# Ledger of designs, part 80: peptides against a protein of PDB entry 4J2C

Target 1, 107 residues: chain A of PDB entry 4J2C
Amino acid sequence: MEDPFFVVKGEVQKAVNTAQGLFQRWTELLQDPSTATREEIDWTTNELRNNLRSIEWDLEDLDETISIVEANPRKFNLDATELSIRKAFITSTRQVVRDMKDQMSTS

## One batch from the design tools (peptide; made by RFdiffusion4, then SolubleMPNN)

Design b2_p23_8_s1 (from b2_p23_8, 14 letters changed)
Fold by OpenDDE base, seed 3:
Structure b2_p23_8_s1 (fold): chain B 107 residues (1-107), chain A 23 residues (1-23)
Amino acid sequence: as target 1 above (107 residues)
Amino acid sequence: SMEEELERRSEERREMLRKFYFE
């Protein structure tokens, strides 16, 4: 059976790209009120928050898989390099999400 | 809704991980 980690990783990456697009639009709407409607601001904000929460949940699931692999090394036979790559992805993606959330909370 | 779709897809991904890692 193929390891589904990369499938979920790919979906997280797509969601990050979507969130970054929404974040950019969110920033633009707040910086130029003449072209912004309350409806679009609210929609963009809600969609952005929903996407960020989705990413965070997927990252928790991915992080749990790493814990399982580390607790059962003989079952999965993943080397240290692959585990390092997976951990780095989770860490860096969490940082990207945190940066967007921080900017939203301080605006 | 879009939120419901996100939740559905997330649950599907969680199920894929469960089948491989938890069984």
Scores: peptide ipSAE 0.554, ipTM 0.897, DockQ to the pose 0.804
Fold by OpenDDE base, seed 5:
Structure b2_p23_8_s1 (fold): chain B 107 residues (1-107), chain A 23 residues (1-23)
Amino acid sequence: as target 1 above (107 residues)
Amino acid sequence: SMEEELERRSEERREMLRKFYFE
């Protein structure tokens, strides 16, 4: 059986790209109220939050796999470098999500 | 909807991880 970590990682990356696009539009709408409707602001905000929540959920699942691998090294026999890459991906992606959420909470 | 698609795909991903890492 193939390790599905990379599949989930790829889906998270796609969701991040989608969220970044929505975040950019969200910022534009708030910076120019004369060209923005309340409907689009609400829609964009909702879609953005949905994507961010999806990412956070996947990251929790991925983080759990790290713990399982570390607790069962002989079962998975994962390369140390690969494990580091997986950890770094989770950490950096959480930071990207946090940055967007912080800006949304202060705007 | 996008929300429904996100939920469906998330559940599928979770199941994939479960099968590999918990079994």
Scores: peptide ipSAE 0.555, ipTM 0.898, DockQ to the pose 0.763
Fold by OpenDDE base, seed 4:
Structure b2_p23_8_s1 (fold): chain B 107 residues (1-107), chain A 23 residues (1-23)
Amino acid sequence: as target 1 above (107 residues)
Amino acid sequence: SMEEELERRSEERREMLRKFYFE
């Protein structure tokens, strides 16, 4: 069986890209109310939140796999480099999500 | 809905991880 970590990682990356685009639009809509409709604001906000939630859930799942691998190193045979890459991805992506969420909550 | 699709895809990914890491 192939390790599905990269599949989930890829989906997270896609969701991040989508979220970043939505976040940019969200910012634009709030910065120029004259061109913003309530419908687009609501849609953009909803889609953004949904994507962020999707990312967060995947990251929780990915983070759990790290714990499992560390508890069972011989079963998975992942070297330190690969494990570091996975941890770094989770950490950095969480930060990206947190930054967007913080800006949304304070705006 | 778009939200439902996201949830469905997330569940599928979760299942993939479960099969590999939890079993």
Scores: peptide ipSAE 0.558, ipTM 0.897, DockQ to the pose 0.825
Fold by OpenDDE base, seed 1:
Structure b2_p23_8_s1 (fold): chain B 107 residues (1-107), chain A 23 residues (1-23)
Amino acid sequence: as target 1 above (107 residues)
Amino acid sequence: SMEEELERRSEERREMLRKFYFE
């Protein structure tokens, strides 16, 4: 069986790109109310939150896999460099999500 | 809905991970 980590990683990356686009639009709508409708603001906000939630869910699952691997090193025999890459991906992605959420919560 | 699709896909991914890592 192929390790599905990269599949989930890829889906997270896609969701991040989508969220960043939605976040940019969200920012634009709030900065210029004359170009914004309540409907688009609500839709954009909802889609953005849904995507961020999806990302966070996947990151929790990915983080759990790392814990499992580290608890069972002989079973999986993952390279230390690969584990570092996986950890870095989760950490950096969480930061990207956190930055967007922080700005949304302060608006 | 879009939210339901996101949840469904996420659950599928979670199942894939569980099958591999909880063998």
Scores: peptide ipSAE 0.553, ipTM 0.898, DockQ to the pose 0.827

Design b2_p23_8_s2 (from b2_p23_8, 12 letters changed)
Fold by OpenDDE base, seed 2:
Structure b2_p23_8_s2 (fold): chain B 107 residues (1-107), chain A 23 residues (1-23)
Amino acid sequence: as target 1 above (107 residues)
Amino acid sequence: SLEEELEKRVEERREMLRKYYFE
């Protein structure tokens, strides 16, 4: 059976790109009310939050796999570099999500 | 709804991971 970690990783990456686009639009709508409708603001905000939540759920699942691999190194036989890449991905992605959420909560 | 669809997809991915890592 093929390791599905990269499948979820890929989906997270896609969701991050989508969220970043929505975040950009969200920022634009708030900065220029003359070009913004309440409907688009609400839609963009909702879509953005949904994407961020999706990412966070996936990251929790990915993080759990790391714990499982570290607890069972002989079963999975992943090298140190691969584990480092996976950990770095989760850490950096959480930071990206956190940055967007922080800006949304203060606006 | 979109939210429900996203949640369903997350659940599908979760199950995919469980099959490989838990079993």
Scores: peptide ipSAE 0.620, ipTM 0.915, DockQ to the pose 0.864
Fold by OpenDDE base, seed 4:
Structure b2_p23_8_s2 (fold): chain B 107 residues (1-107), chain A 23 residues (1-23)
Amino acid sequence: as target 1 above (107 residues)
Amino acid sequence: SLEEELEKRVEERREMLRKYYFE
């Protein structure tokens, strides 16, 4: 059986790209109220939050796999480099999400 | 709804991971 980690990682990356685009639009709408409709603001905000939540859910699942691998190293036979890459991905992606959420909550 | 679809997709991926890592 092939390790499905990369599948989820790929979906997270896609969601991050989508969220970044939505975040940019969200910022633009807030900075130019004259061209912003309530409908688009609400839609953009909702889409953005949903994507961020999706990412967070996936990251929780991915993070749990790290714990499992570390507890059962012989079962999965992952080298240190691969494990580091996975950890770095989760950490950096969480930071990206956190930064967007922080800006949304303080704006 | 859109949120429900996203949740469904997350659950599918979660199950995928469980089959490999938890079982």
Scores: peptide ipSAE 0.622, ipTM 0.915, DockQ to the pose 0.878
Fold by OpenDDE base, seed 5:
Structure b2_p23_8_s2 (fold): chain B 107 residues (1-107), chain A 23 residues (1-23)
Amino acid sequence: as target 1 above (107 residues)
Amino acid sequence: SLEEELEKRVEERREMLRKYYFE
């Protein structure tokens, strides 16, 4: 069976790109109220939050796989470098999500 | 809705991971 980690990783990356686009629009709407409607602001905010939640959900699942691999090294025989890359991806992606959420909570 | 679609997709991915890592 093929390791599905990369499939989920790819979907997370796509969701991050979508979230970043929505975040950019969200920022633009708030910076120029004269050209923004409450309807679009609410829609953009909701879509952005949904994407961020999706990412966080996937990251929790990916993080669990790391724990399983580390607890069963002989079963999975995962390369140490690959394991580090997986951990780094989860950590860095969580930071990206956190940065957007922090800005949303203060704006 | 987007929320329902995203939740469904996440669950599908979760199931893929479970099949590989928990079994």
Scores: peptide ipSAE 0.622, ipTM 0.915, DockQ to the pose 0.842; fails the geometry check
Fold by OpenDDE base, seed 1:
Structure b2_p23_8_s2 (fold): chain B 107 residues (1-107), chain A 23 residues (1-23)
Amino acid sequence: as target 1 above (107 residues)
Amino acid sequence: SLEEELEKRVEERREMLRKYYFE
C-alpha cells in the first residue's frame, strides 16, 4: 500500500492556492466598497473560511501521522529527511493559514 | 453544500491515512 501522505499534502496545497486567491479578492472587496456587493463579500468570506477550515482539518490529520511515525519508527522506517520535510510543510502551511485568519479577524 | 462537500472529502482523506497508519 502506498503512503497516502502525499495525496493529502497535494490536496492541502491546492486548497492553499484557492484560499490565497479568495483572500486576495476578499481584501480587494473590503478596500474598495464601491466595487463590492454585500453578496460577493459574504460569498467570498464564506468560501475562504470553508477552505481554511478544510486545510486546518487536513493538517491535523497529517500532524497525527507524524506522531504515529515517531512513536513507531521501526514500523514505518521513514527517512529522517522526509520526516523533516513533512513537519516543515505542516508548520509553514499552518503559518500561511494563521496569517490570513489574523487579517480577517482584525478587519 | 460546499461546506459539506469539503468535509466529506477531508473525511475520505482521513480514512485513507487511518488505513495506512493504524494498520
Scores: peptide ipSAE 0.615, ipTM 0.915, DockQ to the pose 0.850; fails the geometry check

Design b2_p23_8_s3 (from b2_p23_8, 13 letters changed)
Fold by OpenDDE base, seed 3:
Structure b2_p23_8_s3 (fold): chain B 107 residues (1-107), chain A 23 residues (1-23)
Amino acid sequence: as target 1 above (107 residues)
Amino acid sequence: SLEEEQEKRTEERREMLRKFYKE
């Protein structure tokens, strides 16, 4: 059977792109009150938070797969390079999410 | 609803991971 890791990875990447778009809009709305409505701010904020939460949950699932593979190397037969790529994706994506969350919490 | 469909897709993804990695 095909490894579903990259299926989930692809979904996370799409979610990140969506979140980044929402985050940009969120910042624009807060920086230009004259063109912003409270309704759009609230909607954008909620959508962004929900997307970020979804991403974090998926990353937890992906992170668990890493632990499982490392605990059972012979079963999955993944080389160090591929594991490194998977770990790097999780780490970098978490950082992207963290950066957005930090900016939202400090506003 | 769209939310329900999204939730369903998420559950399906988790199920795929479970079947591959935990069985």
Scores: peptide ipSAE 0.527, ipTM 0.859, DockQ to the pose 0.643
Fold by OpenDDE base, seed 4:
Order: C-alpha cells, then sequence, then structure tokens
Structure b2_p23_8_s3 (fold): chain B 107 residues (1-107), chain A 23 residues (1-23)
C-alpha cells in the first residue's frame, strides 16, 4: 500500500496556493474600497477562511501520522530525513496559515 | 453539489490515512 501522506500533502499544497491567491485579492479589495463590491469582499473572505480551515484540518491529520510513526518506527521504516521533511512541511505550512489568519483578525 | 464532492474527497482522504496508519 502506498503511503497516503503525500496525497494529503498535495491537497494541502493546492489549498495553500489557492489561499495565497485569495489572500492577495482580499488585501487588494480592502486597500481600495472604491473598486470592491461587498459581494466580492464577502465571497473572497469566505473562500479564504474555508481554505484555511481545510488546510488546518489536513495538517492535524498529517501531524497525527507523525505521532503514529514515532510511536511505531519499525512498522513504517521511515528514515530521519523523510520524517524531518514531513515535520518541516507541517510546521512551515502552519506558520503560513497563522500569518494569514493573524492579518485577517487584525485588519 | 460541490460541497458534497468536497466532503466526499475529505472523507476518502481520512479513510486512506486511517487504513495506512491505524490498521
Amino acid sequence: as target 1 above (107 residues)
Amino acid sequence: SLEEEQEKRTEERREMLRKFYKE
């Protein structure tokens, strides 16, 4: 059986890319209200929040796999490098999400 | 609907993870 970690990782990466685009549009809409309709602001905000929530949920699932692997190292036979890459992905992605959420909550 | 398809995909991913890591 192929490790599904990378399937979820791929979905997270796609969601991050989408969120980054939405976040950029969100900032543009707020910076120039004259060109922004309330409908687009609401749509962009909702889509962005939905994407961020999706990412966070997937990251929780991925993070759980790390705990399982560390508790059962012989079962999965992951080397230190691969495990490090997986952890780094989760950590860095959480930071990206946190940065966007912080800006949205303080804007 | 789009929401239903998204939910289905999410459920499938969760199931894949469960099968691989918890069974």
Scores: peptide ipSAE 0.527, ipTM 0.858, DockQ to the pose 0.648
Fold by OpenDDE base, seed 1:
Structure b2_p23_8_s3 (fold): chain B 107 residues (1-107), chain A 23 residues (1-23)
Amino acid sequence: as target 1 above (107 residues)
Amino acid sequence: SLEEEQEKRTEERREMLRKFYKE
């Protein structure tokens, strides 16, 4: 059986890219009211929030896999480098999500 | 629908994770 971690990781990465696009549009809409409608602002905000929540949930699932691997190292036999990469991905992605959420909460 | 497909995909991913890591 193939390790599904990279599958979820890939989908998280795609979701992050989508969120970043939505966030960019969200920022543009708020910066120039002449180009913004309330409908688009609301839609963009909602889509962005939903996307971010989905990412956060996936990150929790991925984080759990880390815990399982660390609790059962012989079963999975992952080297330290790969485990580090997985941890770094989760940490950095959480930071990216947090940064967007922080900006949304202050605007 | 798109959302249904997304939900299905999410469930499939979760099942894959379960089978690989918890069994």
Scores: peptide ipSAE 0.528, ipTM 0.859, DockQ to the pose 0.601
Fold by OpenDDE base, seed 2:
Structure b2_p23_8_s3 (fold): chain B 107 residues (1-107), chain A 23 residues (1-23)
Amino acid sequence: as target 1 above (107 residues)
Amino acid sequence: SLEEEQEKRTEERREMLRKFYKE
């Protein structure tokens, strides 16, 4: 059986790209009200929040896999480099999500 | 619906992870 970690990783990456696009539009709408409708603001905000929540959920699942691998190293036999890459992905992605959430909450 | 399909995909992904890592 192939390791499904990369499948979820890929979907998280796509979701991050989508969220970043929505975040950019969100900032544009708030910075220039003349180009914004309330409907678009609400839609963009909701879509962005939903995407971020989806990412966070997937990251929790991925993080759990790391814990399982570390608890059972002989079962999965992942090298240190691969494990580091997986951990780095989760850490950096959480930071990206946190940055967007922080800006949304302070606006 | 689109939402139902997305939820289904999410559940399938969780199942894949479970099968590989927890079984």
Scores: peptide ipSAE 0.528, ipTM 0.858, DockQ to the pose 0.616

Design b2_p23_8_s4 (from b2_p23_8, 10 letters changed)
Fold by OpenDDE base, seed 2:
Structure b2_p23_8_s4 (fold): chain B 107 residues (1-107), chain A 23 residues (1-23)
Amino acid sequence: as target 1 above (107 residues)
Amino acid sequence: SMEEELEERTEERRKMLEEYYKE
């Protein structure tokens, strides 16, 4: 069967883009209360949190696959460059999520 | 709910990964 890593990676990337859009709107709503309703703030906040949680969940699963691959190099004869790309994706994406969460928690 | 749907999709992806990496 095909390696499903890229399927999950793709879903994470989509969720990141969605979260970034929601985060931008969240910021705008808080910066200008005159253009914001309580309903939209609540909706945006909830959607954003849900997306971020989804991303984090997928990243945990992806990170586990890395551990499995590294523990079983003969079973998963992955190219070193590919493994590096996978690790970098997880690391950088976690940073993006963390940045948004930090800003939400301090606002 | 939308949240439940998101969780279900995540679980499906988890199972997909498990089939490949743990079996």
Scores: peptide ipSAE 0.588, ipTM 0.894, DockQ to the pose 0.856; fails the geometry check
Fold by OpenDDE base, seed 5:
Structure b2_p23_8_s4 (fold): chain B 107 residues (1-107), chain A 23 residues (1-23)
Amino acid sequence: as target 1 above (107 residues)
Amino acid sequence: SMEEELEERTEERRKMLEEYYKE
């Protein structure tokens, strides 16, 4: 069996791109009320929040795999460079999500 | 719904990870 980490990583990356698109539209709708309907604002907000929650859930699962690998180094035999890349991805992606959530909470 | 689809896909991914990392 191949390591499924990269499959989940790829899905997280896709979800981040989707969330960023929704966030951009969300910002545009709030900046120009004349071009925005309440229905689109509500839809965009809901979809954005759902995508962010999905990303956070996947990141928790990925983070757990890191702990498992570190607790069982001989079983998985991952080098330090690969493990560092995985940790960096989780950390940086969490920051991207946090930045969007912070901006949503202040509006 | 899109929310249900996201939840289903997330659960599938979780199962993939569990099969590899927790067996």
Scores: peptide ipSAE 0.586, ipTM 0.895, DockQ to the pose 0.831
Fold by OpenDDE base, seed 4:
Structure b2_p23_8_s4 (fold): chain B 107 residues (1-107), chain A 23 residues (1-23)
Amino acid sequence: as target 1 above (107 residues)
Amino acid sequence: SMEEELEERTEERRKMLEEYYKE
């Protein structure tokens, strides 16, 4: 069995890209309300929030795998470099999500 | 709904991780 970490990582990366596009559109819609329909604003906001929640959920699952690996180092035989890469991915992605959420909550 | 679809997909990924890391 291959390590599914990379599958989930890939899905998170796709969701981040999608969220970034939605966030950009969300910003544009709010900057010029006269050209924005209520329907598009609502759709964009909903899709953005859904994607962000999806990312956060996957990150929680990925973060748990880190804890499992650290608790069972001999079972998984991950070197320090790989573990660092995984941790960095989770940390940096959480920051990206946090930045978007902060802007949405203060807007 | 789209939200339900995302949740279902996330659950599938969770199960995938659990099979490898918890079993």
Scores: peptide ipSAE 0.585, ipTM 0.894, DockQ to the pose 0.841
Fold by OpenDDE base, seed 1:
Structure b2_p23_8_s4 (fold): chain B 107 residues (1-107), chain A 23 residues (1-23)
Amino acid sequence: as target 1 above (107 residues)
Amino acid sequence: SMEEELEERTEERRKMLEEYYKE
């Protein structure tokens, strides 16, 4: 069986790209009210929040796999480099999500 | 809905991970 970590990682990366696009539009709408409708703001905000939530859930699942691997190192036989890459991905992605959420909560 | 679709896909991924890592 192939390790599905990379599949989920790829889906998270796609979701991050989508969220970043939505976030950019969200920012543009709020910066120029003359070009913004409440309907588009609400839609964009909702889609953005949904994507961010999806990412956060996937990250929790991925983080759990790290714990499982660390608890059962001989079963999975992952080298330290691969494990570090996985951890770094989760950490950095969480930060990206946090930054967007922080800006949304203060705007 | 789009939200439901995201949730379903997330659940599929969760099951995929569980099959590999918890079994």
Scores: peptide ipSAE 0.585, ipTM 0.895, DockQ to the pose 0.827

## One batch from the design tools (peptide; made by RFdiffusion4, then SolubleMPNN)

Design b2_p24_1_s1 (from b2_p24_1, 14 letters changed)
Fold by OpenDDE base, seed 5:
Structure b2_p24_1_s1 (fold): chain B 107 residues (1-107), chain A 24 residues (1-24)
Amino acid sequence: as target 1 above (107 residues)
Amino acid sequence: SEEEEREKKRKEFKEFLEEQRKEL
């Protein structure tokens, strides 16, 4: 059976890509009111927030897998490098989400 | 569908976590 970590990782990556696109559009809409309708702004904002929440939820589950592996390393027999990669993915993704959220909350 | 397959995989992942929590 495939390592379950990668199942959620793929979905997180997709959601990040979607969020980044929405964030870019969100920024553009706020910068040029002449081309922006309130409906599109609201739609973009809501979709962006939904994606960010989805990512955060998945990251919590992924983070738990780290704790599980570290609690019983003999059972899972993961390479130290692989574990580091997983930790780095979670950390970097959290940072990406945090950056977007910070900009949205302060705009 | 693609959505259904993703849902199945997410369910399997969730079940995995639940099983591991019980073993800790």
Scores: peptide ipSAE 0.238, ipTM 0.764, DockQ to the pose 0.715
Fold by OpenDDE base, seed 2:
Structure b2_p24_1_s1 (fold): chain B 107 residues (1-107), chain A 24 residues (1-24)
Amino acid sequence: as target 1 above (107 residues)
Amino acid sequence: SEEEEREKKRKEFKEFLEEQRKEL
């Protein structure tokens, strides 16, 4: 059976890709208002925020698994490299989300 | 289906977290 961590990781990655696409469109709509309807701006903004929230929610759960493993590493027998990869994924993904949120808040 | 499998794994993931929270 597939490791549930990787399933959630995959979902987060898909959500990140979706968010990045929405963010790009959001940026384009703001840069050229003549091509933007209020409806599309609102839809894009809401969908983007929803995706970012979903990602953050999943990252919290994934981060908890790290804490659990580190509390009892012998029980789970995770390879050190794998654990590092999981940590890096969470950290880098949080940064990606933060960057988009920061740009949205300053626009 | 792939969707059903994904949902199953997410459920297992949540159950895992809940179980570990009880043990810690």
Scores: peptide ipSAE 0.231, ipTM 0.760, DockQ to the pose 0.534
Fold by OpenDDE base, seed 3:
Structure b2_p24_1_s1 (fold): chain B 107 residues (1-107), chain A 24 residues (1-24)
Amino acid sequence: as target 1 above (107 residues)
Amino acid sequence: SEEEEREKKRKEFKEFLEEQRKEL
């Protein structure tokens, strides 16, 4: 089978972009209540939370692939640079999600 | 469709993980 990491990475990247768009709209709705209906606020908030949870779930699967490779490095023949890039992607994506969640919890 | 292809890839990914879990 082909390298399974890229099967999920692309979906995570798309979900992050979607979440960032929803987060931007969420902040706009809260900053100007006159342009916001309760229905749109609720929809945006729920969609944003759902996307963030989906990303976190996919990151768990990606993190497992890292553990599998590290347990049997000779089978997969990934060089140190590629492994570092994969780890960095997971770490940075988790940080992006955390930043949005932190702002939502304080607003 | 794009959705069907994505679902197929996810299933293949899950099968891969299951196989690796059995080997470890």
Scores: peptide ipSAE 0.228, ipTM 0.754, DockQ to the pose 0.705
Fold by OpenDDE base, seed 1:
Structure b2_p24_1_s1 (fold): chain B 107 residues (1-107), chain A 24 residues (1-24)
Amino acid sequence: as target 1 above (107 residues)
Amino acid sequence: SEEEEREKKRKEFKEFLEEQRKEL
C-alpha cells in the first residue's frame, strides 16, 4: 500500500514546476510588449492562478494527513525525521506559492 | 492511462481522508 502522503506530493511538485514556468513566461510577457499579445497574457495569467490555487488546495490536504499521523503515530509508524521532512515540504512549497502571488499582486 | 491512474489515486486519497475524519 502506497503512503497516502505521496499520493498528492508528486502532483504538487508537478504543479509547482508548471507554475514556475508560467510565472517566468508571465514576467517576460510583461517586460517585453513586442513579444506579448493580450490573449497570451490573459491565458498565462489564468493558467498560473489555476495552478497556484490547485497547489494551495493540495497543501491543505497534505496538512490534514500530518494531523492524522500525529493523532495516531503508532498506526502509521512514521519516525520524527520523516514527519519533519513532510512538514518542511509543505512549508517551503507555501513559501514558493506566496512569493509568486506577491509578485503578481504588485504587477 | 496515466490521467486515469492519477484520478484513481485522488479518489482513493479523498476516501482515505474521509475515513480518517470519521475515526477521529
Scores: peptide ipSAE 0.221, ipTM 0.752, DockQ to the pose 0.600

Design b2_p24_1_s2 (from b2_p24_1, 14 letters changed)
Fold by OpenDDE base, seed 4:
Structure b2_p24_1_s2 (fold): chain B 107 residues (1-107), chain A 24 residues (1-24)
Amino acid sequence: as target 1 above (107 residues)
Amino acid sequence: SMEEEREKEREKFKEFLEKLRKES
């Protein structure tokens, strides 16, 4: 069976890029409320939260694959380097999401 | 559509996870 990890990784990366753009706009809208309508603020906030939720959902599944491989290394032909790359991706992406969520909660 | 693509990829990943769980 094909390993779809890279595909999901790609989707997560796209969602992160989208979220970062939305977060920037969200910050701008809150900084100067006169720059846009309340409708745009609500839309931006909703889209941002949806993207962050999507990322977290995918990361949860990806993290499960890591746990399975680490518990059963001989059953999977992933070398240590590839596993490290996957783990680093999940860790760093979670941090990016956390940073955005923290700023949203304090604003 | 993008939604259709995401759903297709999600199904593939679901199958992958099931395989991993069975092999673990």
Scores: peptide ipSAE 0.106, ipTM 0.646, DockQ to the pose 0.716; fails the geometry check
Fold by OpenDDE base, seed 3:
Order: structure tokens, then sequence, then C-alpha cells
Structure b2_p24_1_s2 (fold): chain B 107 residues (1-107), chain A 24 residues (1-24)
């Protein structure tokens, strides 16, 4: 069976890039009210939150695959290096999302 | 469409995940 993990990984990466762009705009709008309308602030905030939730949901699915393999490594044909890469991706991506959420909750 | 293609990829992932669950 073909391993589709990389497909979902790619979707998450795309969503992260989108979220980071929205987050940057969100920050700019709040820092310079002269360039901001309430409509754009609300739209940007909503789109950003939706993207972050989407990422978190995908990461839960990806994380489940890691959990299963780690519980029974001999039953699966995943390379140890690849498993490490997948774990690192999930961990680092969660941190990126958490950082944005923390800043949004305190601003 | 892109949405339809995304759904197909998600279905493949679900099948992959189910395989892992069965083999665990």
Amino acid sequence: as target 1 above (107 residues)
Amino acid sequence: SMEEEREKEREKFKEFLEKLRKES
C-alpha cells in the first residue's frame, strides 16, 4: 500500500503558510489602525482561527499514526529515520500553532 | 475540482490509518 502520510503533511504545510500570512496581516492591522477596517480585522481573525483549527485536526490524525507505530514498531515497515522526521514535523508544527494562538489570546 | 481531489486524498489517508489500526 502507498503511504499517503506525505500528502496530509503537504496539506498541513500549506495551511501553516497560509496561517502565518494571515497572522502577519492580523498583527499589522492591530498595530496600525489607520490602515485597518473592522471588516478586514474580523475576516482575517476568522480565517486565521479556521486555519489553525484545521491544522490541529490534521495533526491529531497524523499523530495517531505515530502513536500506533511506536506502540508496535516491529509490525510496520516504517524506517526509523522517517518516523523521527514525522514526529519532529508534528511537534514543531504544534509549537508554531501554539505560538500564534498564545499571541492572539493576549492581544 | 480541488475539493474533490482533496477528498480522495483524505480517503486514502483514512485507509492507511485503518490499516495501521488493524495491524496494531
Scores: peptide ipSAE 0.159, ipTM 0.683, DockQ to the pose 0.754
Fold by OpenDDE base, seed 1:
Structure b2_p24_1_s2 (fold): chain B 107 residues (1-107), chain A 24 residues (1-24)
Amino acid sequence: as target 1 above (107 residues)
Amino acid sequence: SMEEEREKEREKFKEFLEKLRKES
Protein backbone atom coordinates (compact mmCIF):
# COMPACT_ATOMS: atom_id res chain seq x y z
CA MET B 1 0.00 0.00 0.00
CA GLU B 2 1.29 3.43 -0.98
CA ASP B 3 1.81 5.95 1.84
CA PRO B 4 -0.57 8.83 1.09
CA PHE B 5 0.72 11.07 3.90
CA PHE B 6 2.62 13.34 1.50
CA VAL B 7 -0.49 13.79 -0.63
CA VAL B 8 -2.62 14.88 2.32
CA LYS B 9 0.26 17.09 3.43
CA GLY B 10 0.13 18.80 0.06
CA GLU B 11 -3.61 19.36 0.29
CA VAL B 12 -3.23 20.78 3.80
CA GLN B 13 -0.55 23.17 2.57
CA LYS B 14 -2.82 24.37 -0.22
CA ALA B 15 -5.62 24.94 2.29
CA VAL B 16 -3.21 26.86 4.54
CA ASN B 17 -2.20 29.11 1.66
CA THR B 18 -5.86 29.75 0.84
CA ALA B 19 -6.68 30.45 4.48
CA GLN B 20 -3.80 32.91 4.78
CA GLY B 21 -5.09 34.82 1.79
CA LEU B 22 -8.61 34.86 3.19
CA PHE B 23 -7.31 35.93 6.59
CA GLN B 24 -5.44 38.84 5.04
CA ARG B 25 -8.59 39.97 3.26
CA TRP B 26 -10.61 39.46 6.45
CA THR B 27 -8.29 41.79 8.37
CA GLU B 28 -8.44 44.40 5.60
CA LEU B 29 -12.23 44.35 5.55
CA LEU B 30 -12.48 44.81 9.32
CA GLN B 31 -9.81 47.51 9.45
CA ASP B 32 -11.53 49.66 6.83
CA PRO B 33 -15.30 49.19 6.89
CA SER B 34 -15.74 51.74 4.09
CA THR B 35 -14.22 49.22 1.67
CA ALA B 36 -16.38 46.34 2.85
CA THR B 37 -19.91 45.13 2.30
CA ARG B 38 -21.61 42.93 4.85
CA GLU B 39 -21.85 40.25 2.17
CA GLU B 40 -18.11 40.20 1.52
CA ILE B 41 -17.32 40.14 5.24
CA ASP B 42 -19.68 37.21 5.77
CA TRP B 43 -18.40 35.34 2.71
CA THR B 44 -14.76 35.84 3.66
CA THR B 45 -15.39 34.84 7.27
CA ASN B 46 -17.27 31.69 6.29
CA GLU B 47 -14.71 30.64 3.68
CA LEU B 48 -11.90 31.21 6.14
CA ARG B 49 -13.61 29.18 8.87
CA ASN B 50 -14.38 26.38 6.42
CA ASN B 51 -10.75 26.20 5.34
CA LEU B 52 -9.51 26.21 8.93
CA ARG B 53 -11.92 23.41 9.88
CA SER B 54 -10.79 21.38 6.87
CA ILE B 55 -7.16 21.79 7.90
CA GLU B 56 -7.88 20.82 11.50
CA TRP B 57 -9.74 17.70 10.39
CA ASP B 58 -6.85 16.60 8.18
CA LEU B 59 -4.32 17.33 10.92
CA GLU B 60 -6.24 15.12 13.36
CA ASP B 61 -6.05 12.23 10.91
CA LEU B 62 -2.37 12.85 10.20
CA ASP B 63 -1.63 13.11 13.92
CA GLU B 64 -3.33 9.76 14.51
CA THR B 65 -0.88 8.11 12.12
CA ILE B 66 2.02 9.53 14.15
CA SER B 67 0.54 8.30 17.42
CA ILE B 68 0.01 4.80 16.06
CA VAL B 69 3.53 4.53 14.66
CA GLU B 70 5.15 5.90 17.83
CA ALA B 71 3.17 3.48 19.98
CA ASN B 72 4.23 0.54 17.77
CA PRO B 73 7.66 1.37 16.31
CA ARG B 74 8.56 -2.21 15.42
CA LYS B 75 5.43 -2.79 13.36
CA PHE B 76 5.89 0.04 10.85
CA ASN B 77 8.67 0.87 8.42
CA LEU B 78 8.97 4.61 9.03
CA ASP B 79 12.36 5.91 10.15
CA ALA B 80 12.92 8.55 12.82
CA THR B 81 13.80 11.24 10.28
CA GLU B 82 10.53 10.87 8.40
CA LEU B 83 8.54 10.83 11.64
CA SER B 84 10.27 14.03 12.75
CA ILE B 85 9.40 15.72 9.47
CA ARG B 86 5.75 14.68 9.77
CA LYS B 87 5.50 15.77 13.41
CA ALA B 88 7.11 19.11 12.64
CA PHE B 89 4.65 19.73 9.82
CA ILE B 90 1.64 18.96 12.02
CA THR B 91 2.94 21.06 14.92
CA SER B 92 3.82 24.09 12.81
CA THR B 93 0.57 23.92 10.85
CA ARG B 94 -1.49 23.73 14.05
CA GLN B 95 0.31 26.83 15.29
CA VAL B 96 -0.47 28.73 12.08
CA VAL B 97 -4.14 27.79 12.38
CA ARG B 98 -4.21 28.65 16.08
CA ASP B 99 -2.74 32.09 15.42
CA MET B 100 -5.43 32.91 12.88
CA LYS B 101 -8.21 31.56 15.11
CA ASP B 102 -6.92 33.55 18.09
CA GLN B 103 -6.98 36.77 16.10
CA MET B 104 -10.46 36.02 14.80
CA SER B 105 -11.79 35.35 18.31
CA THR B 106 -10.38 38.61 19.66
CA SER B 107 -11.77 40.76 16.83
CA SER A 1 -11.88 16.58 -11.87
CA MET A 2 -9.84 18.04 -9.04
CA GLU A 3 -12.61 17.21 -6.58
CA GLU A 4 -12.75 13.60 -7.75
CA GLU A 5 -8.99 13.26 -7.44
CA ARG A 6 -9.11 14.67 -3.93
CA GLU A 7 -11.84 12.21 -2.95
CA LYS A 8 -9.86 9.27 -4.32
CA GLU A 9 -6.81 10.36 -2.37
CA ARG A 10 -8.91 10.68 0.79
CA GLU A 11 -10.17 7.14 0.31
CA LYS A 12 -6.61 5.89 -0.03
CA PHE A 13 -5.73 7.74 3.16
CA LYS A 14 -8.66 6.13 4.98
CA GLU A 15 -7.41 2.73 3.88
CA PHE A 16 -3.95 3.69 5.11
CA LEU A 17 -5.36 4.64 8.52
CA GLU A 18 -7.34 1.41 8.75
CA LYS A 19 -4.22 -0.58 7.94
CA LEU A 20 -2.31 1.25 10.67
CA ARG A 21 -5.09 0.65 13.20
CA LYS A 22 -5.26 -3.03 12.30
CA GLU A 23 -1.51 -3.50 12.65
CA SER A 24 -1.27 -1.55 15.91
Scores: peptide ipSAE 0.141, ipTM 0.663, DockQ to the pose 0.784
Fold by OpenDDE base, seed 2:
Structure b2_p24_1_s2 (fold): chain B 107 residues (1-107), chain A 24 residues (1-24)
Amino acid sequence: as target 1 above (107 residues)
Amino acid sequence: SMEEEREKEREKFKEFLEKLRKES
């Protein structure tokens, strides 16, 4: 069976990029009300939250694969370096999402 | 469509995850 981890990783990366763009716009809209309509603020906020949730959903599934492999290291033919890369990706991506969520909740 | 492609990839991942669960 094909290992689709890298595909999901790519999707997450795209969602992160989209979220970061939306977050930047969200910040700008809140900082300068003269350039912000309520409709754009609401749309941007909603799209941002949707992207963040999408990322979190994917990370949960990816994390499960890691847990299974780590529980049975000799059963799965996964290179140690690759496993480390996957773990690092999940960890760092969670941090990126958390940072954006924290800023949104405190504004 | 892009959505269809994403859905197919998600399905493949789900199958992969199920395989891992069976092998664990």
Scores: peptide ipSAE 0.140, ipTM 0.673, DockQ to the pose 0.742

